# Peptides against a protein of PDB entry 7VSI: the designs that were tried, part 3

Target 1, 32 residues: chain A of PDB entry 7VSI
Amino acid sequence: EDISEDPSWARVVNLNALLMMAVAVFLWGFYA

## One batch from the design tools (peptide; aimed at target 1 M21 F26 G29 F30)

Design b1_p9_7_s2 (made by RFdiffusion4, then SolubleMPNN; from b1_p9_7, 4 letters changed)
Fold by OpenDDE base, seed 2:
Structure b1_p9_7_s2 (fold): chain B 32 residues (1-32), chain A 9 residues (1-9)
Amino acid sequence: as target 1 above (32 residues)
Amino acid sequence: LEEAYKLGL
């Protein structure tokens, strides 16, 4: 089994992860 | 964006 990530999609996923974390922090800051 | 403003970003 090969669970290695495609480099291009790895970047897309990582950028989306960072974006989602930023949004989550802003939502937390606003409502907490 | 409001929180970003408050934090000085």
Scores: peptide ipSAE 0.041, ipTM 0.501, DockQ to the pose 0.201
OpenDDE base, seeds 1, 3, 4, 5: peptide ipSAE 0.040, 0.037, 0.039, 0.040; ipTM 0.506, 0.502, 0.489, 0.510

Design b1_p9_7_s3 (made by RFdiffusion4, then SolubleMPNN; from b1_p9_7, 4 letters changed)
Fold by OpenDDE base, seed 1:
Structure b1_p9_7_s3 (fold): chain B 32 residues (1-32), chain A 9 residues (1-9)
Amino acid sequence: as target 1 above (32 residues)
Amino acid sequence: LEKALLLGL
């Protein structure tokens, strides 16, 4: 509770995390 | 790059 996230910013962070993971997968797929 | 990506995951 003391470290709970703001729901709106949690959503922004999660979306950015997904985008970064997608970029990482494409880079891995291309160069590995 | 492959090693860096694996480390970052």
Scores: peptide ipSAE 0.069, ipTM 0.618, DockQ to the pose 0.081
OpenDDE base, seeds 2, 3, 4, 5: peptide ipSAE 0.069, 0.054, 0.049, 0.069; ipTM 0.587, 0.549, 0.533, 0.621

Design b1_p9_7_s4 (made by RFdiffusion4, then SolubleMPNN; from b1_p9_7 with L2D R9Q)
Fold by OpenDDE base, seed 2:
Structure b1_p9_7_s4 (fold): chain B 32 residues (1-32), chain A 9 residues (1-9)
Amino acid sequence: as target 1 above (32 residues)
Amino acid sequence: LDLAYLLGQ
């Protein structure tokens, strides 16, 4: 089976991953 | 947020 990513959706997922990590860091920094 | 505190420890 081919598990290779579609390049366009790979960018969308990667951007959302970075946004999610940034939000997590800001939440941690504000409350902890 | 409980998760934020857990991640910070």
Scores: peptide ipSAE 0.079, ipTM 0.661, DockQ to the pose 0.104
OpenDDE base, seeds 1, 3, 4, 5: peptide ipSAE 0.080, 0.073, 0.071, 0.078; ipTM 0.666, 0.637, 0.630, 0.666; seed 1 fails the geometry check

Design b1_p9_8 (made by RFdiffusion4; failed a check: a repeat of another design)
Pose (drawn by RFdiffusion4):
Structure b1_p9_8 (pose): chain A 32 residues (1-32), chain P 9 residues (1-9)
Amino acid sequence: as target 1 above (32 residues)
Amino acid sequence: LLVAYLLGR
């Protein structure tokens, strides 16, 4: 237990996770 | 996400 992620690295990983989803959604759109 | 979808279309 004790899941305490540092907020800085948390912001980084959240940001690139959302970026990954943006890229995947782009590829979905590109390929109809 | 919607903007990214539309760019993909």

Design b1_p9_8_s1 (made by RFdiffusion4, then SolubleMPNN; from b1_p9_8, 4 letters changed)
Fold by OpenDDE base, seed 3:
Structure b1_p9_8_s1 (fold): chain B 32 residues (1-32), chain A 9 residues (1-9)
Amino acid sequence: as target 1 above (32 residues)
Amino acid sequence: LEAAYLAGL
């Protein structure tokens, strides 16, 4: 209700979250 | 970057 998301922006945020996690794993793999 | 390294320790 009060914290409900706009579905279009929710999709954009979710995709960016996935991309950030992928990049983070590669950075971890490279430097660790 | 440095945070990523620390997260992997």
Scores: peptide ipSAE 0.047, ipTM 0.540, DockQ to the pose 0.112
OpenDDE base, seeds 1, 2, 4, 5: peptide ipSAE 0.047, 0.038, 0.040, 0.047; ipTM 0.545, 0.474, 0.484, 0.544

Design b1_p9_8_s2 (made by RFdiffusion4, then SolubleMPNN; from b1_p9_8, 4 letters changed)
Fold by OpenDDE base, seed 4:
Structure b1_p9_8_s2 (fold): chain B 32 residues (1-32), chain A 9 residues (1-9)
Amino acid sequence: as target 1 above (32 residues)
Amino acid sequence: LEAAYRLGL
């Protein structure tokens, strides 16, 4: 239970992770 | 614009 995620916050974190990955790919594609 | 040119757009 201590390391279990609240499913609502897990979804928010996962969406932000995907958004950050997308931004990173665009920055890499633009400058590299 | 730089990204667009690199993609050939």
Scores: peptide ipSAE 0.055, ipTM 0.570, DockQ to the pose 0.128
OpenDDE base, seeds 1, 2, 3, 5: peptide ipSAE 0.053, 0.054, 0.054, 0.050; ipTM 0.566, 0.568, 0.573, 0.560

Design b1_p9_8_s3 (made by RFdiffusion4, then SolubleMPNN; from b1_p9_8, 5 letters changed)
Fold by OpenDDE base, seed 3:
Structure b1_p9_8_s3 (fold): chain B 32 residues (1-32), chain A 9 residues (1-9)
Amino acid sequence: as target 1 above (32 residues)
Amino acid sequence: LEEAYRKGL
C-alpha cells in the first residue's frame, strides 16, 4: 500500500487540519 | 469563534 502524498495537496490538507483544530479548540473552550 | 472574540482576537 502506497501512503505517499502529493506535496501540494498535503499542504492544503495540513492547512485545513490546522484550521479545524483551531475551531475545535475554540468550541472546546466555549462548551467544555 | 465567540471565545476568540471574547479574548480579543
Scores: peptide ipSAE 0.056, ipTM 0.520, DockQ to the pose 0.196
OpenDDE base, seeds 1, 2, 4, 5: peptide ipSAE 0.040, 0.050, 0.034, 0.037; ipTM 0.459, 0.505, 0.430, 0.438

Design b1_p9_8_s4 (made by RFdiffusion4, then SolubleMPNN; from b1_p9_8, 4 letters changed)
Fold by OpenDDE base, seed 5:
Structure b1_p9_8_s4 (fold): chain B 32 residues (1-32), chain A 9 residues (1-9)
Amino acid sequence: as target 1 above (32 residues)
Amino acid sequence: LEKAYQLGL
């Protein structure tokens, strides 16, 4: 089974993942 | 969001 990523979409997904993690940390820091 | 936090969501 091939689970390789398209390089362009990999960057988009990774950037969004990073942004989501940052938002999650700020929300945690504010409410916890 | 605050209410969601209180519920552990």
Scores: peptide ipSAE 0.058, ipTM 0.561, DockQ to the pose 0.072
OpenDDE base, seeds 1, 2, 3, 4: peptide ipSAE 0.056, 0.057, 0.053, 0.056; ipTM 0.576, 0.558, 0.548, 0.552

## One batch from the design tools (peptide; aimed at target 1 A22 V25 G29)

Design b1_p10_1 (made by RFdiffusion4)
Pose (drawn by RFdiffusion4):
Structure b1_p10_1 (pose): chain A 32 residues (1-32), chain P 10 residues (1-10)
Amino acid sequence: as target 1 above (32 residues)
Amino acid sequence: SLFLFVLSVF
């Protein structure tokens, strides 16, 4: 238990997770 | 495709 992620690295990992989804959605669109 | 490209930008 005690899930306390530091907010800084949290922002970083959230940001690149959302970037990954943006890339995946792009690839979905590119390939119809 | 256009919708997904626009969504990816946002």

Design b1_p10_1_s1 (made by RFdiffusion4, then SolubleMPNN; from b1_p10_1, 6 letters changed)
Fold by OpenDDE base, seed 1:
Structure b1_p10_1_s1 (fold): chain B 32 residues (1-32), chain A 10 residues (1-10)
Amino acid sequence: as target 1 above (32 residues)
Amino acid sequence: SQLLLELSKR
């Protein structure tokens, strides 16, 4: 089975990953 | 956010 990412959805996933990391950093910075 | 506030002051 080919597990290669669709280029368009790979971009969406990567953007969401970056967004979630940014949110995590803000939560850590505010509450820790 | 205090972080964004501090960044804007720089």
Scores: peptide ipSAE 0.066, ipTM 0.584, DockQ to the pose 0.202
OpenDDE base, seeds 2, 3, 4, 5: peptide ipSAE 0.059, 0.057, 0.054, 0.065; ipTM 0.563, 0.557, 0.558, 0.588

Design b1_p10_1_s2 (made by RFdiffusion4, then SolubleMPNN; from b1_p10_1, 6 letters changed)
Fold by OpenDDE base, seed 2:
Structure b1_p10_1_s2 (fold): chain B 32 residues (1-32), chain A 10 residues (1-10)
Amino acid sequence: as target 1 above (32 residues)
Amino acid sequence: SEELLRLSLE
């Protein structure tokens, strides 16, 4: 499939997405 | 926070 994800890179992207969300929550919690 | 939102949009 043209838009199918490579499973290894999918894990990397998903992990970084979770880390970004965690950082965003901490920043929001500290500065809001 | 409005300040955080402003920073994220720059």
Scores: peptide ipSAE 0.076, ipTM 0.581, DockQ to the pose 0.082
OpenDDE base, seeds 1, 3, 4, 5: peptide ipSAE 0.015, 0.020, 0.015, 0.019; ipTM 0.229, 0.281, 0.199, 0.281

Design b1_p10_1_s3 (made by RFdiffusion4, then SolubleMPNN; from b1_p10_1, 6 letters changed)
Fold by OpenDDE base, seed 3:
Structure b1_p10_1_s3 (fold): chain B 32 residues (1-32), chain A 10 residues (1-10)
Amino acid sequence: as target 1 above (32 residues)
Amino acid sequence: SEALLLLSKL
């Protein structure tokens, strides 16, 4: 499929997404 | 840091 992800890069992207969400939660907790 | 303080309160 044209929009299918490479499994290894999908894992890297997902980990970065989780890290970004954690940072966002800390920023929200501090400033909001 | 303030972030670590927030983390400690989880």
Scores: peptide ipSAE 0.067, ipTM 0.582, DockQ to the pose 0.169
OpenDDE base, seeds 1, 2, 4, 5: peptide ipSAE 0.061, 0.056, 0.054, 0.063; ipTM 0.558, 0.537, 0.565, 0.571

Design b1_p10_1_s4 (made by RFdiffusion4, then SolubleMPNN; from b1_p10_1, 6 letters changed)
Fold by OpenDDE base, seed 1:
Order: C-alpha cells, then sequence, then structure tokens
Structure b1_p10_1_s4 (fold): chain B 32 residues (1-32), chain A 10 residues (1-10)
C-alpha cells in the first residue's frame, strides 16, 4: 500500500497542523 | 482547565 502524500495536500495539511498547534497553545495559555 | 475539558467533550 502506497502511503506517500500528494505534495500539494501535504503542504495544506502541514500548514493546518501548525495553525492548530498555535490555537491549542493560545487556548492553554488563556485558560490555564 | 475545565473549559478546555468541555471543548474536548463536544
Amino acid sequence: as target 1 above (32 residues)
Amino acid sequence: SEELLRLSEL
């Protein structure tokens, strides 16, 4: 089974991952 | 952190 990512969608997913990590840090910082 | 716990349970 080929699990290689399409390069364009890999970038979209990576950018969203970074965005969600930033949101998580801000939520943690605000409520903790 | 109760508010964050609520978010995780939505």
Scores: peptide ipSAE 0.057, ipTM 0.577, DockQ to the pose 0.078
OpenDDE base, seeds 2, 3, 4, 5: peptide ipSAE 0.048, 0.055, 0.043, 0.056; ipTM 0.544, 0.564, 0.512, 0.571

Design b1_p10_2 (made by RFdiffusion4)
Pose (drawn by RFdiffusion4):
Structure b1_p10_2 (pose): chain A 32 residues (1-32), chain P 10 residues (1-10)
Amino acid sequence: as target 1 above (32 residues)
Amino acid sequence: SLFLAAVIIA
């Protein structure tokens, strides 16, 4: 237990996770 | 599909 992620690295991982989804959604659109 | 993808990303 004790899931305390440091907010800085949390912001970083959240950001690139959203970026990954943005890229995947782009690829979905590109390929119809 | 690209327009919809752009909307979702926005």

Design b1_p10_2_s1 (made by RFdiffusion4, then SolubleMPNN; from b1_p10_2, 6 letters changed)
Fold by OpenDDE base, seed 2:
Structure b1_p10_2_s1 (fold): chain B 32 residues (1-32), chain A 10 residues (1-10)
Amino acid sequence: as target 1 above (32 residues)
Amino acid sequence: SVELAQLLIS
């Protein structure tokens, strides 16, 4: 209950994490 | 290379 994730917000955070990692890979691939 | 990462966090 203290630090347990709300299921809907957990999905939002996880999807944003995946998008951020994908963007980071593309930026790295283009500039490095 | 970590050059881009260093640039983005600077």
Scores: peptide ipSAE 0.076, ipTM 0.602, DockQ to the pose 0.132
OpenDDE base, seeds 1, 3, 4, 5: peptide ipSAE 0.070, 0.070, 0.070, 0.057; ipTM 0.592, 0.586, 0.596, 0.563

Design b1_p10_2_s2 (made by RFdiffusion4, then SolubleMPNN; from b1_p10_2, 5 letters changed)
Fold by OpenDDE base, seed 1:
Structure b1_p10_2_s2 (fold): chain B 32 residues (1-32), chain A 10 residues (1-10)
Amino acid sequence: as target 1 above (32 residues)
Amino acid sequence: SVKLALELIA
């Protein structure tokens, strides 16, 4: 319970994590 | 740099 996530905010964080990974891949692809 | 960091985590 102490480190359990609220399900709705967990989805928001996970979607932002996926978007950040996509941006990171494009930055790597552009500059590498 | 950003490039090196991205290469290490990719």
Scores: peptide ipSAE 0.082, ipTM 0.627, DockQ to the pose 0.111
OpenDDE base, seeds 2, 3, 4, 5: peptide ipSAE 0.078, 0.077, 0.081, 0.081; ipTM 0.621, 0.619, 0.627, 0.624

Design b1_p10_2_s3 (made by RFdiffusion4, then SolubleMPNN; from b1_p10_2, 6 letters changed)
Fold by OpenDDE base, seed 1:
Parts: C-alpha cells; structure tokens; sequence
Structure b1_p10_2_s3 (fold): chain B 32 residues (1-32), chain A 10 residues (1-10)
C-alpha cells in the first residue's frame, strides 16, 4: 500500500493539528 | 483527566 499523503489533505490535517495543540495549551494554561 | 493528559503532552 502506498501510504504517501495527498499534499492538500496533509495541509488540512497539519493545520487542524496545530489548532488542536493551541486549544490544548489554552486549556492547560487555564485549568492546570 | 484533561489536565493530566495535557501535562503528559507538554
């Protein structure tokens, strides 16, 4: 199986990962 | 639970 990422979907996933990490940092900073 | 998970990731 070729597991190579589609470059357009890779960008969408990476941006969502960054957004999730940012939300996680804010939640940590507020509650921890 | 969320706090602990965030502490483990950070």
Amino acid sequence: as target 1 above (32 residues)
Amino acid sequence: AVELALLLIA
Scores: peptide ipSAE 0.107, ipTM 0.651, DockQ to the pose 0.117
OpenDDE base, seeds 2, 3, 4, 5: peptide ipSAE 0.106, 0.104, 0.106, 0.106; ipTM 0.646, 0.646, 0.649, 0.646

Design b1_p10_2_s4 (made by RFdiffusion4, then SolubleMPNN; from b1_p10_2, 7 letters changed)
Fold by OpenDDE base, seed 5:
Structure b1_p10_2_s4 (fold): chain B 32 residues (1-32), chain A 10 residues (1-10)
Amino acid sequence: as target 1 above (32 residues)
Amino acid sequence: AVAEALRLIA
């Protein structure tokens, strides 16, 4: 099965993943 | 709730 990502959508997903990780770290750091 | 759940990963 071909599971290769579309390069444009891969960038969008990766950017959102980085933003979500940053938000998660700030929430953890502030409230825990 | 989210911050508390994240503590369990560390």
Scores: peptide ipSAE 0.065, ipTM 0.553, DockQ to the pose 0.097
OpenDDE base, seeds 1, 2, 3, 4: peptide ipSAE 0.063, 0.061, 0.059, 0.060; ipTM 0.558, 0.555, 0.552, 0.552

Design b1_p10_3 (made by RFdiffusion4)
Pose (drawn by RFdiffusion4):
Structure b1_p10_3 (pose): chain A 32 residues (1-32), chain P 10 residues (1-10)
Amino acid sequence: as target 1 above (32 residues)
Amino acid sequence: LGVFLAALFL
């Protein structure tokens, strides 16, 4: 237990996770 | 369409 992620790295990983989804949604749109 | 969907998501 004790899941305490440092907020800085947390912001970084959240950001690039959302970026990954943005790219995947783009690829979905590109390929109809 | 892919660009639009990605921009909307963001």

Design b1_p10_3_s1 (made by RFdiffusion4, then SolubleMPNN; from b1_p10_3, 4 letters changed)
Fold by OpenDDE base, seed 2:
Structure b1_p10_3_s1 (fold): chain B 32 residues (1-32), chain A 10 residues (1-10)
Amino acid sequence: as target 1 above (32 residues)
Amino acid sequence: LGLELAQAFL
């Protein structure tokens, strides 16, 4: 079974993951 | 909180 990612959507997902991690770190820095 | 969340996911 092929579960390989589409390269363009892989980039979109990775970018959103990085953005969410950045936001999470800023929220941690502000409230913790 | 951040460390606890990291430990939950990793």
Scores: peptide ipSAE 0.083, ipTM 0.576, DockQ to the pose 0.098
OpenDDE base, seeds 1, 3, 4, 5: peptide ipSAE 0.076, 0.077, 0.080, 0.074; ipTM 0.553, 0.564, 0.576, 0.551

Design b1_p10_3_s2 (made by RFdiffusion4, then SolubleMPNN; from b1_p10_3, 5 letters changed)
Fold by OpenDDE base, seed 1:
Structure b1_p10_3_s2 (fold): chain B 32 residues (1-32), chain A 10 residues (1-10)
Amino acid sequence: as target 1 above (32 residues)
Amino acid sequence: LGLELALAYL
């Protein structure tokens, strides 16, 4: 019902999001 | 690699 995130899973998702962004930037940098 | 790329684009 409530869309509020579980604090533990929020951290896991946020860390994965940051890692994905970092990988994307590195790939962009490598092939640019 | 990451730092080197970051510096290259500054």
Scores: peptide ipSAE 0.065, ipTM 0.567, DockQ to the pose 0.220
OpenDDE base, seeds 2, 3, 4, 5: peptide ipSAE 0.061, 0.062, 0.064, 0.058; ipTM 0.561, 0.566, 0.570, 0.560

Design b1_p10_3_s3 (made by RFdiffusion4, then SolubleMPNN; from b1_p10_3, 5 letters changed)
Fold by OpenDDE base, seed 2:
Structure b1_p10_3_s3 (fold): chain B 32 residues (1-32), chain A 10 residues (1-10)
Amino acid sequence: as target 1 above (32 residues)
Amino acid sequence: RGLELALKFL
């Protein structure tokens, strides 16, 4: 429980992670 | 080119 993520912030972080990965793939696909 | 290379491994 001490290292457990807050559910709401975990969701925010996960969504941002997915968004960042998608952006990275688009940039890679366009420039590489 | 990166994507093209990656697709070669699939």
Scores: peptide ipSAE 0.085, ipTM 0.612, DockQ to the pose 0.103
OpenDDE base, seeds 1, 3, 4, 5: peptide ipSAE 0.086, 0.081, 0.087, 0.080; ipTM 0.619, 0.606, 0.622, 0.597; seeds 1, 3, 4 fail the geometry check

Design b1_p10_3_s4 (made by RFdiffusion4, then SolubleMPNN; from b1_p10_3, 4 letters changed)
Fold by OpenDDE base, seed 3:
Structure b1_p10_3_s4 (fold): chain B 32 residues (1-32), chain A 10 residues (1-10)
Amino acid sequence: as target 1 above (32 residues)
Amino acid sequence: LGLQLALAFL
């Protein structure tokens, strides 16, 4: 129960994770 | 530096 995520914030975190992955891919593509 | 950072997160 204490480890459970709030559904609204879980969504926000997931969206930010996807954005970070996209930025990381562009950085990798540019420099590597 | 940018390459090093990129590789650190991938």
Scores: peptide ipSAE 0.137, ipTM 0.739, DockQ to the pose 0.099
OpenDDE base, seeds 1, 2, 4, 5: peptide ipSAE 0.087, 0.129, 0.117, 0.124; ipTM 0.626, 0.728, 0.684, 0.721

Design b1_p10_4 (made by RFdiffusion4)
Pose (drawn by RFdiffusion4):
Structure b1_p10_4 (pose): chain A 32 residues (1-32), chain P 10 residues (1-10)
Amino acid sequence: as target 1 above (32 residues)
Amino acid sequence: SLVLAAVIIA
């Protein structure tokens, strides 16, 4: 237990996770 | 599909 992620690295990992989804959605669109 | 993908990303 005790899930306390530091907010800084939390912002970083959230950001690149969203970026990954943006890329995947792009690839979905590119390939119809 | 690319226009819809751009909307989702936005």

Design b1_p10_4_s1 (made by RFdiffusion4, then SolubleMPNN; from b1_p10_4, 8 letters changed)
Fold by OpenDDE base, seed 1:
Order: structure tokens, then C-alpha cells, then sequence
Structure b1_p10_4_s1 (fold): chain B 32 residues (1-32), chain A 10 residues (1-10)
């Protein structure tokens, strides 16, 4: 329970993580 | 700075 995540906020964080990974890949593709 | 960091992973 100490490290358990609220399901709604876990979804928000996961979606933001995916968006950040996509942005990182586009930056890599542009500058590499 | 961003470009230098990206060169590490390219």
C-alpha cells in the first residue's frame, strides 16, 4: 500500500510518460 | 544542451 498508485492518477502519469517518450523520439529523429 | 544530450543516445 505504501507504493500503491491511485488508478486515476496512474493513468494520467502513464499517458504523460507515453507523450514524453514520443516527444523524445521526435527530438532524436530531428537532431540525430 | 539538448543536441549534446541527444548525441549520446544516437
Amino acid sequence: as target 1 above (32 residues)
Amino acid sequence: AVEKALQLIS
Scores: peptide ipSAE 0.038, ipTM 0.497, DockQ to the pose 0.082
OpenDDE base, seeds 2, 3, 4, 5: peptide ipSAE 0.037, 0.037, 0.037, 0.038; ipTM 0.490, 0.486, 0.486, 0.494

Design b1_p10_4_s2 (made by RFdiffusion4, then SolubleMPNN; from b1_p10_4, 7 letters changed)
Fold by OpenDDE base, seed 2:
Structure b1_p10_4_s2 (fold): chain B 32 residues (1-32), chain A 10 residues (1-10)
Amino acid sequence: as target 1 above (32 residues)
Amino acid sequence: AVERALALIA
């Protein structure tokens, strides 16, 4: 209850996490 | 330095 995620914000956070992982892969692929 | 850090987290 205290740390339960709102489903809409959980979706936003998860999408941002996926976006950040994709950006990290592209940065690694370009510079390393 | 940045390249190495990126390789560790990607």
Scores: peptide ipSAE 0.083, ipTM 0.616, DockQ to the pose 0.115
OpenDDE base, seeds 1, 3, 4, 5: peptide ipSAE 0.079, 0.074, 0.074, 0.079; ipTM 0.602, 0.595, 0.593, 0.592

Design b1_p10_4_s3 (made by RFdiffusion4, then SolubleMPNN; from b1_p10_4, 6 letters changed)
Fold by OpenDDE base, seed 1:
Structure b1_p10_4_s3 (fold): chain B 32 residues (1-32), chain A 10 residues (1-10)
Amino acid sequence: as target 1 above (32 residues)
Amino acid sequence: AVELAKALIA
């Protein structure tokens, strides 16, 4: 099984992961 | 979801 990532999609996924983490931090910062 | 954030990070 080849688990190698397509480099273009890897960047898209990583950027979305960073955005989700940022949103989570802002929600925590505002409501916690 | 915000309470979960508290539990994981705080």
Scores: peptide ipSAE 0.057, ipTM 0.550, DockQ to the pose 0.153
OpenDDE base, seeds 2, 3, 4, 5: peptide ipSAE 0.057, 0.055, 0.051, 0.050; ipTM 0.548, 0.543, 0.534, 0.532

Design b1_p10_4_s4 (made by RFdiffusion4, then SolubleMPNN; from b1_p10_4, 6 letters changed)
Fold by OpenDDE base, seed 3:
Structure b1_p10_4_s4 (fold): chain B 32 residues (1-32), chain A 10 residues (1-10)
Amino acid sequence: as target 1 above (32 residues)
Amino acid sequence: AVKLAQLLIA
């Protein structure tokens, strides 16, 4: 199975993942 | 400090 990533979409996904983690950490830091 | 994190992951 080919698991290679398109570099442009990999970057988009990674940046969105970082954004979601930052939001989660914000919510945790203020409300948990 | 744990409840909200657990809720977000579930």
Scores: peptide ipSAE 0.065, ipTM 0.582, DockQ to the pose 0.207
OpenDDE base, seeds 1, 2, 4, 5: peptide ipSAE 0.063, 0.063, 0.057, 0.062; ipTM 0.584, 0.570, 0.553, 0.565

Design b1_p10_5 (made by RFdiffusion4)
Pose (drawn by RFdiffusion4):
Order: C-alpha cells, then structure tokens, then sequence
Structure b1_p10_5 (pose): chain A 32 residues (1-32), chain P 10 residues (1-10)
C-alpha cells in the first residue's frame, strides 16, 4: 500500500501517457 | 477520420 507518487514525476508520466493516446488516435484516423 | 482524430486529440 502507501501509493504516494511524487507529483512531479506524476505530471511527467501523465503527460506522456496522454501523448501516447494522442499518437494512437492519430494512427487510428490515418488508417481510416 | 483524420478530422475526427484531430477533434478527439484536442
């Protein structure tokens, strides 16, 4: 237990996770 | 599909 992620790294991981989804959604659109 | 993808990304 005790899931305390540092907010800084948390912001970084959240950001690149959303970026990954943006890229995946782009690829979905590109390939119809 | 690209217009829809762009809207989702935004």
Amino acid sequence: as target 1 above (32 residues)
Amino acid sequence: SLVVAAVIIV

Design b1_p10_5_s1 (made by RFdiffusion4, then SolubleMPNN; from b1_p10_5, 8 letters changed)
Fold by OpenDDE base, seed 2:
Structure b1_p10_5_s1 (fold): chain B 32 residues (1-32), chain A 10 residues (1-10)
Amino acid sequence: as target 1 above (32 residues)
Amino acid sequence: AVERALQLIQ
């Protein structure tokens, strides 16, 4: 299907998402 | 900017 996610790019996006979530948690913890 | 964004969550 045209909108199907490529597994290799899906992994890159997911890893970046997790990284950004971790950074957000660290920033939240620092400024809490 | 980051500090303001965190204030919305806290």
Scores: peptide ipSAE 0.043, ipTM 0.511, DockQ to the pose 0.080
OpenDDE base, seeds 1, 3, 4, 5: peptide ipSAE 0.038, 0.035, 0.037, 0.041; ipTM 0.448, 0.426, 0.441, 0.453

Design b1_p10_5_s2 (made by RFdiffusion4, then SolubleMPNN; from b1_p10_5, 8 letters changed)
Fold by OpenDDE base, seed 5:
Structure b1_p10_5_s2 (fold): chain B 32 residues (1-32), chain A 10 residues (1-10)
Amino acid sequence: as target 1 above (32 residues)
Amino acid sequence: AVEEALRLIA
């Protein structure tokens, strides 16, 4: 109850986090 | 720039 997330915004944030992680892995794979 | 930044964490 100290920290709570709105379920709809939690999904948006989580999807963006997954997309950013995927892009980061592709950048690593391409340049490193 | 991206390559050098990735070297810090890779």
Scores: peptide ipSAE 0.062, ipTM 0.560, DockQ to the pose 0.080
OpenDDE base, seeds 1, 2, 3, 4: peptide ipSAE 0.061, 0.060, 0.060, 0.059; ipTM 0.556, 0.555, 0.552, 0.551

Design b1_p10_5_s3 (made by RFdiffusion4, then SolubleMPNN; from b1_p10_5, 7 letters changed)
Fold by OpenDDE base, seed 4:
Structure b1_p10_5_s3 (fold): chain B 32 residues (1-32), chain A 10 residues (1-10)
Amino acid sequence: as target 1 above (32 residues)
Amino acid sequence: AVEVALKLIS
């Protein structure tokens, strides 16, 4: 069974990961 | 809670 990521969904996940990291940095910068 | 969590992982 191949568990390789579908390229389109991989991009969606990666973009969401980047957005979540950006949000986390802003929250850290504002509250910490 | 978010503030504390972020401080713990930074």
Scores: peptide ipSAE 0.051, ipTM 0.541, DockQ to the pose 0.096
OpenDDE base, seeds 1, 2, 3, 5: peptide ipSAE 0.041, 0.043, 0.042, 0.044; ipTM 0.500, 0.508, 0.505, 0.512

Design b1_p10_5_s4 (made by RFdiffusion4, then SolubleMPNN; from b1_p10_5, 7 letters changed)
Fold by OpenDDE base, seed 1:
Structure b1_p10_5_s4 (fold): chain B 32 residues (1-32), chain A 10 residues (1-10)
Amino acid sequence: as target 1 above (32 residues)
Amino acid sequence: SVELALLLIS
């Protein structure tokens, strides 16, 4: 399928998404 | 405040 994800790259993207969300929560908690 | 969160996602 045209938009199917490679499972290994999906894990990399998901891990980075979690890290970005953690950073965003700390920034929100400190500055907002 | 949700202001900073909105700035980060925009």
Scores: peptide ipSAE 0.112, ipTM 0.683, DockQ to the pose 0.213
OpenDDE base, seeds 2, 3, 4, 5: peptide ipSAE 0.111, 0.096, 0.092, 0.111; ipTM 0.692, 0.656, 0.646, 0.681

Design b1_p10_6 (made by RFdiffusion4)
Pose (drawn by RFdiffusion4):
Structure b1_p10_6 (pose): chain A 32 residues (1-32), chain P 10 residues (1-10)
Amino acid sequence: as target 1 above (32 residues)
Amino acid sequence: SLLLAAVLIA
């Protein structure tokens, strides 16, 4: 237990996770 | 599909 992620690295991982989804959605669109 | 993908990304 005790899930306390530091907010800085949390912002970083959240950001690149959303970027990954943006790329995946792009690839979905590109390939119809 | 690319236009819809651009809306979802935004």

Design b1_p10_6_s1 (made by RFdiffusion4, then SolubleMPNN; from b1_p10_6, 6 letters changed)
Fold by OpenDDE base, seed 5:
Structure b1_p10_6_s1 (fold): chain B 32 residues (1-32), chain A 10 residues (1-10)
Amino acid sequence: as target 1 above (32 residues)
Amino acid sequence: AVEEALKLIA
C-alpha cells in the first residue's frame, strides 16, 4: 500500500510520539 | 511563552 510504514521506523516514530505526549502533559500540569 | 501557549489548549 502507498501509505504503508516500515515496521522498524514505525516503532521509532511511535515511541517518540508517546514521549512527546508525556512531556506535553507534564508541561501542562506544571504551568497550567 | 510556553505558559501562555498552554492556556490556549487547557
Scores: peptide ipSAE 0.049, ipTM 0.517, DockQ to the pose 0.083
OpenDDE base, seeds 1, 2, 3, 4: peptide ipSAE 0.047, 0.047, 0.046, 0.047; ipTM 0.514, 0.514, 0.510, 0.515

